# Ledger of designs, part 171: peptides against a protein of PDB entry 4N78

Target 1, 186 residues: chain A of PDB entry 4N78
Amino acid sequence: HFQVICRLLGYQGIAVVMEELLKVVKSLLQGTILQYVKTLMEVMPKICRLPRHEYGSPGILEFFHHQLKDIVEYAELKTVCFQNLREVGNAILFCLLIEQSLSLEEVCDLLHAAPFQNILPRVHVKEGERLDAKMKRLESKYAPLHLVPLIERLGTPQQIAIAREGDLLTKERLCCGLSMFEVILT
Target 2, 155 residues: chain B of PDB entry 4N78
Amino acid sequence: MAELQMLLEEEIPGGRRALFDSYTNLERVADYCENNYIQSADKQRALEETKAYTTQSLASVAYLINTLANNVLQMLDIQASQLRRMESSINHISQTVDIHKEKVARREIGILTTNKNTSRTHKIIAPANLERPVRYIRKPIDYTILDDIGHGVKW

## One batch from the design tools (peptide; made by RFdiffusion4, then SolubleMPNN)

Design b2_p19_7_s3 (from b2_p19_7, 11 letters changed)
Fold by OpenDDE base, seed 4:
Structure b2_p19_7_s3 (fold): chain B 186 residues (1-186), chain C 155 residues (1-155), chain A 19 residues (1-19)
Amino acid sequence: as target 1 above (186 residues)
Amino acid sequence: as target 2 above (155 residues)
Amino acid sequence: SEAQQRAEAALNQLMLLRK
């Protein structure tokens, strides 16, 4: 599903969606969530020491449950605050999944374009083969596929310009060094 | 353009008119041949004359049709060439626009990105002010990322 | 005959179109 969304929206659409999501997240964090957090901090027990370890995990859990009972049972927290947190979480997950899907698409594009851009695959040398000879053979094999040099030789100046720009755009991808998700987290 | 205009305005219409006139003339010749054959006491001579007239007439019409057809073909070739040129121009414009749109899109999405080499801040820190245009630093494309996916591509 | 002359004229017209 996310792959289809990425294909449909493209870079422009993804950018728009991401920007809007960031705005929503920011609004939620700075608004409702912040207010609830402040309120919760006010009602938080001032003194909450670790109980003795002899009470065991259940006893310790019960102790903390008792200390936080009023907070946990706070109706507005359950209905509104947690819902907003879920929305934020969903937005973050959405962004992550979109970025991952986009990265996959970009990688596929790079792989498909590689033969046309003088990018040779990793050479596996079999026993008895010289690496240099194999590389030369591969270079010769893929040389006719090099699009930009071909167009530079046979094309019009306009075609050459378009080919170069297209080549550059094809090579440059976010997955090669950029992350959107990190921006969301910061 | 001048040649195309001549074909459209003079040669092809002229050829069509010539064929129309030829039809009338053919009818006259045919009528004569028919009547002459019926009325002639020497049927053999009349037949030979009819054959001669028919051959000549058909040759003339064939010539006219061929000439007209060639002119039409020439016209179509010129028009096809013009269309190809127009198509090329449109394609060029379209490609230019697409490239431009892509560049704009790349810039827009680029603002939403940061360099991966920046320390993974695990902590959801408050979104830094989106207002700072993250300078798109063109780093050399590291294709090593392809190494993990390429296990299936047999070259 | 007049008919023959008309036919010859028509034929001549057809031939003239080849020029």
Scores: peptide ipSAE 0.325, ipTM 0.609, DockQ to the pose 0.009; fails the geometry check
Fold by OpenDDE base, seed 1:
Structure b2_p19_7_s3 (fold): chain B 186 residues (1-186), chain C 155 residues (1-155), chain A 19 residues (1-19)
Amino acid sequence: as target 1 above (186 residues)
Amino acid sequence: as target 2 above (155 residues)
Amino acid sequence: SEAQQRAEAALNQLMLLRK
């Protein structure tokens, strides 16, 4: 599903969606969540000492329950605040999944474009074969597929310009060194 | 354009008119030959004359048809070439627009990106100001990143 | 002879179109 979304939206659509999600997250964090956090901080016990170990786990739990009774019983915290936190979480997950899907798509595009861009795959050299000979053979095999040089030789100046720009755009992908998710987490 | 216009407005219509006139002339020649043969005392001479007239007439018409056909073919070739040029122009414009849109899109998404931290040890220093457009530093494309993902295509 | 002249004229017109 996310792959389809990435294909449908493209870079622009993804950017728009991500921006809107960031706005929503920011709004949730600065609005309702912040207000609830402030409220919780106000009702927090000033002194919460560790109970004696002699009370055992049930006694300790009851002790903390008593100390935090007002917080635990705060119904709005359980409903509105947690819902907002879930929305933030979902937004983050969505961003992560979109980025992952986009990265996969970009990698696939790069792989498909590689033969046309003079990018040769790493060849496993079997014992006894010369790496140089294999590389030369591969270069010769794929040389006719090099699109930009081909167009430079046969195309019009306008076609050459477009081919070069297209080649550049094909090569430059986010997966090559950029992360959106890291920005979202900040 | 001038050549195409000349073909469309002058040569082809002129050729068509010439053919029409030629048909009329052929009919006259044929009628004469038929009547002459019937009325002539020397049938052999009349036949030879008819053959000569027929050959000449047919050759002339064949020439006209061939000329007209060639002009029509030339017209079609020119039109086809014009269409191809137009198509090429449209494609060029379309590609230019697409490239531009893609560049804009990439800039837009680029502002939402940061460089991947290669160092395991460096704390993700969250840039404090999210609003600063992270300058997209064009780093050389390291395709080695694809090595880990592409294991499925056995070349 | 008149018919012949008409035919010859027609033939001549056909021949002139070869130029």
Scores: peptide ipSAE 0.328, ipTM 0.609, DockQ to the pose 0.009; fails the geometry check
Fold by OpenDDE base, seed 2:
Structure b2_p19_7_s3 (fold): chain B 186 residues (1-186), chain C 155 residues (1-155), chain A 19 residues (1-19)
Amino acid sequence: as target 1 above (186 residues)
Amino acid sequence: as target 2 above (155 residues)
Amino acid sequence: SEAQQRAEAALNQLMLLRK
């Protein structure tokens, strides 16, 4: 599903969706969630130390549950604040999944374009074969597919310019060094 | 353009008219040949004359048809060439626009990106000293401060 | 004959179109 979304929206559409999601997340975090958190911080026990390890995990959990019982029982916190947090979480996950899907698509595009851009795959050398000889054979095999040099030889000046620009756009992808998700986390 | 115009306005229409006229002339020649053969006392001479007239007439029509056909073909070739040039121009514009749109889109999405940082795994350092359990005195929490926040049930 | 003259004229017209 996310792959389809990425294909449908493209870079422009993804950018728009991500921007809007970021706005929503920011609004939720700085608005209702922040207010609830501030209020909770005010009513939180000033000193909440870890109980002795001798109580074990159940005892420790019971201790914290007791200390936070009034907060946990606050109905509005469960209905409104936690719901907003879920929405934020879903938005973040959505962004992550979109980025991952986009990265996969970009990688596929790069792989498909590689033979046309003088990018040779890593050659697995079998025993007894010389790496240099194999690389030369591959170079010779794919040399006729180099699009930009081909167009430079056969095309019009306008076609050459377009080919060069297209080649550059094909090579430059987000997956090569950029992350959208890291921006969301900051 | 001048050549195409000449073909469209002069050569092809002229050739068509010539063919129509030639049809009438062929009919006249044919009628004459038929009647002459029937009425002539020398049938052999009449036949030879008919053969000569037929050959000349058909050769002339063939020439006209060939000339017209060549002119039409030439016209079509010129038009096809013009269309190809137009198509090439449109394609060039389309590609230029697409590249531009893609650049804009990439700039926009680029604003939402940062360089991939190698995730430094922050090791959670466990605090060395177990703090003594502080006796918790339960104080009632006043949640009325939150009454103005959200669409929740007013208690 | 008049008919022959018409035919010859028609033939001549056909021949002239080759120019």
Scores: peptide ipSAE 0.315, ipTM 0.618, DockQ to the pose 0.008
Fold by OpenDDE base, seed 3:
Structure b2_p19_7_s3 (fold): chain B 186 residues (1-186), chain C 155 residues (1-155), chain A 19 residues (1-19)
Amino acid sequence: as target 1 above (186 residues)
Amino acid sequence: as target 2 above (155 residues)
Amino acid sequence: SEAQQRAEAALNQLMLLRK
């Protein structure tokens, strides 16, 4: 699903979606969530001592539950605040998954473009075969596919310019060194 | 352009009219030959005359057809060439627009990116309005990401 | 004959179109 979304939206669409998600997250964090956090901080017990270990895990849990009873039973916390937190979480996950999917698409594009850009795959040398000879054979095999040189030879100046720009755009991808998710998390 | 216009407006219509007129003339010649052969006491002479008239008539029509055909072919070639030029121009414009759109898109998404090696404490950068300097983030191409492809690494 | 003359005229017209 995320791959389809990436393909459909493209870079621009993804950017727009990410920006809107950031706005939503910001509004949730600075608005409702912040207010609830402030309220919770005010009502939290000032002193919460550790219960005796003799109470065991159930007793300790019950103790803390009692200490936080008013907070736990706060209806607005359960409904509104937690819902907003879920929304924030979902937004973050969405951003992560979109970035991952986009990276996969970019990698695929790079792989598909490689034969046309004089990028040869790593050669596995079989026993008895010379690496140099194999590499030379591969180079000769793929030489006719080198798009930019071909267009430079046969195309008009305008076509050459477009080909070069297209080649550059094809080579330069986010997956090669950029991350959106890190920005989203900040 | 002048040549194409001449072909379309003068040569081809003229050739078509000539062929139409030729049809009428051929019919007249044929009718004569038929009647002459039937009525002539010397059938051999009539046949020879018919052959001569037929040869001349057919040669003339063949010439007209050939001329017209060549003119039509020439017209089509010129038109095809014009269409190819137009197509080339349209393609160029289309590609230019696509590249431009892609560049804009890359800039927009680029603003939302940071270097993977950068600390997580980077400020959220909002897409700047078009008026801001084009922050095109060009990073060195690292193809090492391709190394994991095919080895069962799922993203 | 008149018929022959018409035919010859028609033939001549055909030949003239070769120019």
Scores: peptide ipSAE 0.325, ipTM 0.594, DockQ to the pose 0.009

Design b2_p19_7_s4 (from b2_p19_7, 10 letters changed)
Fold by OpenDDE base, seed 4:
Structure b2_p19_7_s4 (fold): chain B 186 residues (1-186), chain C 155 residues (1-155), chain A 19 residues (1-19)
Amino acid sequence: as target 1 above (186 residues)
Amino acid sequence: as target 2 above (155 residues)
Amino acid sequence: SAAEEQAEAALNKLMQLMK
């Protein structure tokens, strides 16, 4: 599904969706979640001493339950705050999955374009074959497919310009060094 | 353009008219030949004359048809060439627009991106010796690094 | 004569083509 979404939206569509999601997340974080966090901080016991280990695990738990009673009993925390956090989480996950899917699409595009851009695949050399010979053979095989040089030879100046620009755009992909997800996390 | 216009407005219509006129003339010639044969005391001469007229008429019609056909073909070729030029222009514009749109889209999405923290696993040990600019052997982009990511999506 | 018949046939064909 995410792959289809990526294909349908393209870079522009994805950008728009991501921007809107970021706005939503920001709104949730700076608004409702922040307010709840502030409220929680106010209700947090100022001095929460670690209970003595002598109380054992149950006693310690009871102690913390007592200390955090006001927080635990804060009904809005369970309903509204956690829901908002879920929404934020879902948005983050969505962004992650979109980025992953986009990266896959980009990789596929790069792979498909590679023969046309003088990018040779790594050849698995079977035992006994010289890597150089195989590479040379591949180069010779794909040489006629080099689009930019072909157009440079046969095309008009305008076509050459377009081909070069297209080639550049094809080579430059987000997956080569850019991450959207990191931006979302910041 | 001028040639196409001449073909469309003058040559082809003119050829059609000429062919039509030729038809009318042929009918007259036929009538003449028939009457001449009936009225002539020398039927052999009349027959030879008819044969001559018939041959001439057929040759004329054939010429007219051939000329007209060639003009039509020429017209079509010119039109086809024009269409090809238009197609080329449209394609160029389309590609330009697409590239522009893509650039805009990439800028937009680019704003939402940051550089991947490539964990410098390998300390680029600065080779002490400034070795000669090794010919940028375009190391084939090892896409195998991505092979591990793709296994999950069953197509 | 065969020639007359051929001429007549040719003429008739021409006339038919003109119809």
Scores: peptide ipSAE 0.016, ipTM 0.633, DockQ to the pose 0.009; fails the geometry check
Fold by OpenDDE base, seed 2:
Structure b2_p19_7_s4 (fold): chain B 186 residues (1-186), chain C 155 residues (1-155), chain A 19 residues (1-19)
Amino acid sequence: as target 1 above (186 residues)
Amino acid sequence: as target 2 above (155 residues)
Amino acid sequence: SAAEEQAEAALNKLMQLMK
């Protein structure tokens, strides 16, 4: 599903969605969640001492339950605060999954374009073969597929310009060095 | 453009008129040949004349048709070439627009990105001097020291 | 005669081409 979304939205669509999600998350964090956190801090016991180990696990649990009774019984916490936290969590997950899906799509595009852009994979060299010779052979094999040089030889000036720009755009991808998710986490 | 205009306005219409006129003339020639054959005392001569006129007429019509056909074909070729040029221009504009849109989109999404922290794989500079593994002698931790601090039940 | 038939055939072909 996320792959389809990435394909349908493209860079622009993804940008718009991400911006809106960031706004929503910011609003939730700075508004409702912050208010609830402040309220919870106010009702939090000022002094919560560790109970004696003599009470055993059940006794300790009861102790903390009693100390936090007001918090646990706070109905709005369950209905509103947790829902907002879920929304934030979902937004974060959505962003992560979108970025991952986009990265996969970009990698695929790069791989498909590579032969046309003189980007050759490192070939596994069997024992006894010279890496250089193998690479030269590969270069020679794919040389006719180099799109920009081909168009430069056969195309009009306008076509050459478009080809160069297209080549640049094809090479420059987010997955090469950029992360959206890191921005979302800051 | 001048050639196309000449073909459309002068050559092709002119050729069509010429064919029509030729048809009318051929009918007259046919009538003449028929009458000449009936009235002539020398039927053999009249027949030979008819054959000559028929051959000439066929050749003339064939020439007119061929000329007209060639002009029409030429016209179509010119028009096809014009359409191809227009298509090329449209494609060029379309590609330019698409590239521009893509650049804008990339700028927009780029604002939402930061550089991946490439963990500089610190070249594990193998420390030249293998510091001799200091044999960590595990001193037994005497936990009894903690017995006095905690409210533990002294059994 | 055969010549007359050929002439008529030629004339008929011409008329057919014009139609």
Scores: peptide ipSAE 0.016, ipTM 0.640, DockQ to the pose 0.008; fails the geometry check
Fold by OpenDDE base, seed 3:
Structure b2_p19_7_s4 (fold): chain B 186 residues (1-186), chain C 155 residues (1-155), chain A 19 residues (1-19)
Amino acid sequence: as target 1 above (186 residues)
Amino acid sequence: as target 2 above (155 residues)
Amino acid sequence: SAAEEQAEAALNKLMQLMK
């Protein structure tokens, strides 16, 4: 699903969606969540002594439950605050998954374009074969597919310019060195 | 353009008119040949004359049709060439627009990105001299990231 | 007579083509 979304939206669409999500997250964090956190901090017991270990795990749990009774019983915390936190979490996860999916799509594009851009994979050389000879053969095999040189030879100046720009855009991808998710977390 | 105009306005209409006129003339020739054969005392000579006129008439019609056909073909070729040129122009514009849109889109998404902390301490040597236009040193796209994706040979 | 018939046929074909 995320791959389809990435394909459908493209870079521009993804950017718009992420920007809007960031706005929503910011609004939730600075608004409702912040208010609840402040309220919770005010209601939090100032002094919470550790109960004696002699009371056992159930007794200790009951002690803390009693100390936090007012917080636990706060109905709005369960309904509104937790819902907002879920929304924030979902937004973050969405952004992460979109970035991952986009990276996969970009990698696929790079791989598909590679033969046309003189990007050759390293060939496994069996014992006794010269790597250089094999690579040279491979280069020779794919040489006719080099798009930019081909267009430079046969195309008009305008076509050459477009081919070069297209080649550059094809090579430059976010997955090569950029992360969106880190920005979202900050 | 001048050639196409000449073909459309003069040569093809002229050829059509000539062919039409030829039709009327051939009818007259046929009538003449028929009457000549009926009235002639020397039927053999009249027959030979009719054959000659028939051959000539067929040759003339064939010539007119061939000329007209060639002119039509030439017209179509010129028009096809014009359409191809227009198509090429439209494609060029379309591609230019698409590239531009892609660049804009990439800028928009780019503002939402940060450099991946590659542990490689490449000291970004801040070029000391502020004044040199920061040559966008295109960091060579490290495609090694692709090495871990797919059944590629681990180097 | 055969030649006459051929000539007539040819002439008739020509006339038909012209119709």
Scores: peptide ipSAE 0.017, ipTM 0.620, DockQ to the pose 0.009; fails the geometry check
Fold by OpenDDE base, seed 5:
Structure b2_p19_7_s4 (fold): chain B 186 residues (1-186), chain C 155 residues (1-155), chain A 19 residues (1-19)
Amino acid sequence: as target 1 above (186 residues)
Amino acid sequence: as target 2 above (155 residues)
Amino acid sequence: SAAEEQAEAALNKLMQLMK
């Protein structure tokens, strides 16, 4: 699903969606969540001492439950605050998954473009075969597919310019060194 | 443009008219030859004359048809060439627009990105084995490293 | 007669081409 979304939206669409999600997250965090957090901070017990370990796990749980009774029983926390937190979480996950899917699409594009850009796959050299010979063979095989040099020889100046720009755009991908998710987390 | 116009307005219509006129003339010649042969006391001479007229008429018609056909073909070639030029221009514009759109899109998404902290992999200083001139084999960017990206979340 | 037939055939072909 995310792959289809990435293909459909492209870079522009993804950017728009990400920006809108960031706005939503920001609004949730600075608005409702912040208000609930402030309220919770006010009702939090000022002194929460660790119960004695002698009470065992059930006793400790009951102790904390009693101390936090007002918070646990706060109905609005469960209905509104947790829902907003879920929305934030979903937004973050969505961003992560989109980025991952986009990266996959970019890698696929790079792989498909590689033969046309003089990018040769790493050849597994079997024992006894000369790496150089295999590489030369591959180079010779793919040499006619080099798009930019081909167009430079046969194309118009305008076509050459377009080919160069296209080649550059094809090579430059986010997956090569950029992260959107890191920006979202900041 | 001038050639195409000349073909469309003058040469092809003119050729069609000429062919039509020739048809009428040939019919007259045929009638003449037939009558002449029937009425002539010297049938051999009449036959030879008919053969001569027939040959001439056929040659004339063949010439007219060939000329007309060539003109039509030339017209079509010119038109095809014009269409190809137009197509090329449209394609160029389309590609330019697409590139522009892509650049804009990339700028927009670029604002939402930061550089991945490439952990400086400590250059494992491999011991100084003799610098064989590592022929700059452009190490193909191994994109297989990216094959593992995304495998974790089976939805 | 053969020459006549050839001439007639040629004439007929011409007439057919003209139709």
Scores: peptide ipSAE 0.016, ipTM 0.636, DockQ to the pose 0.010

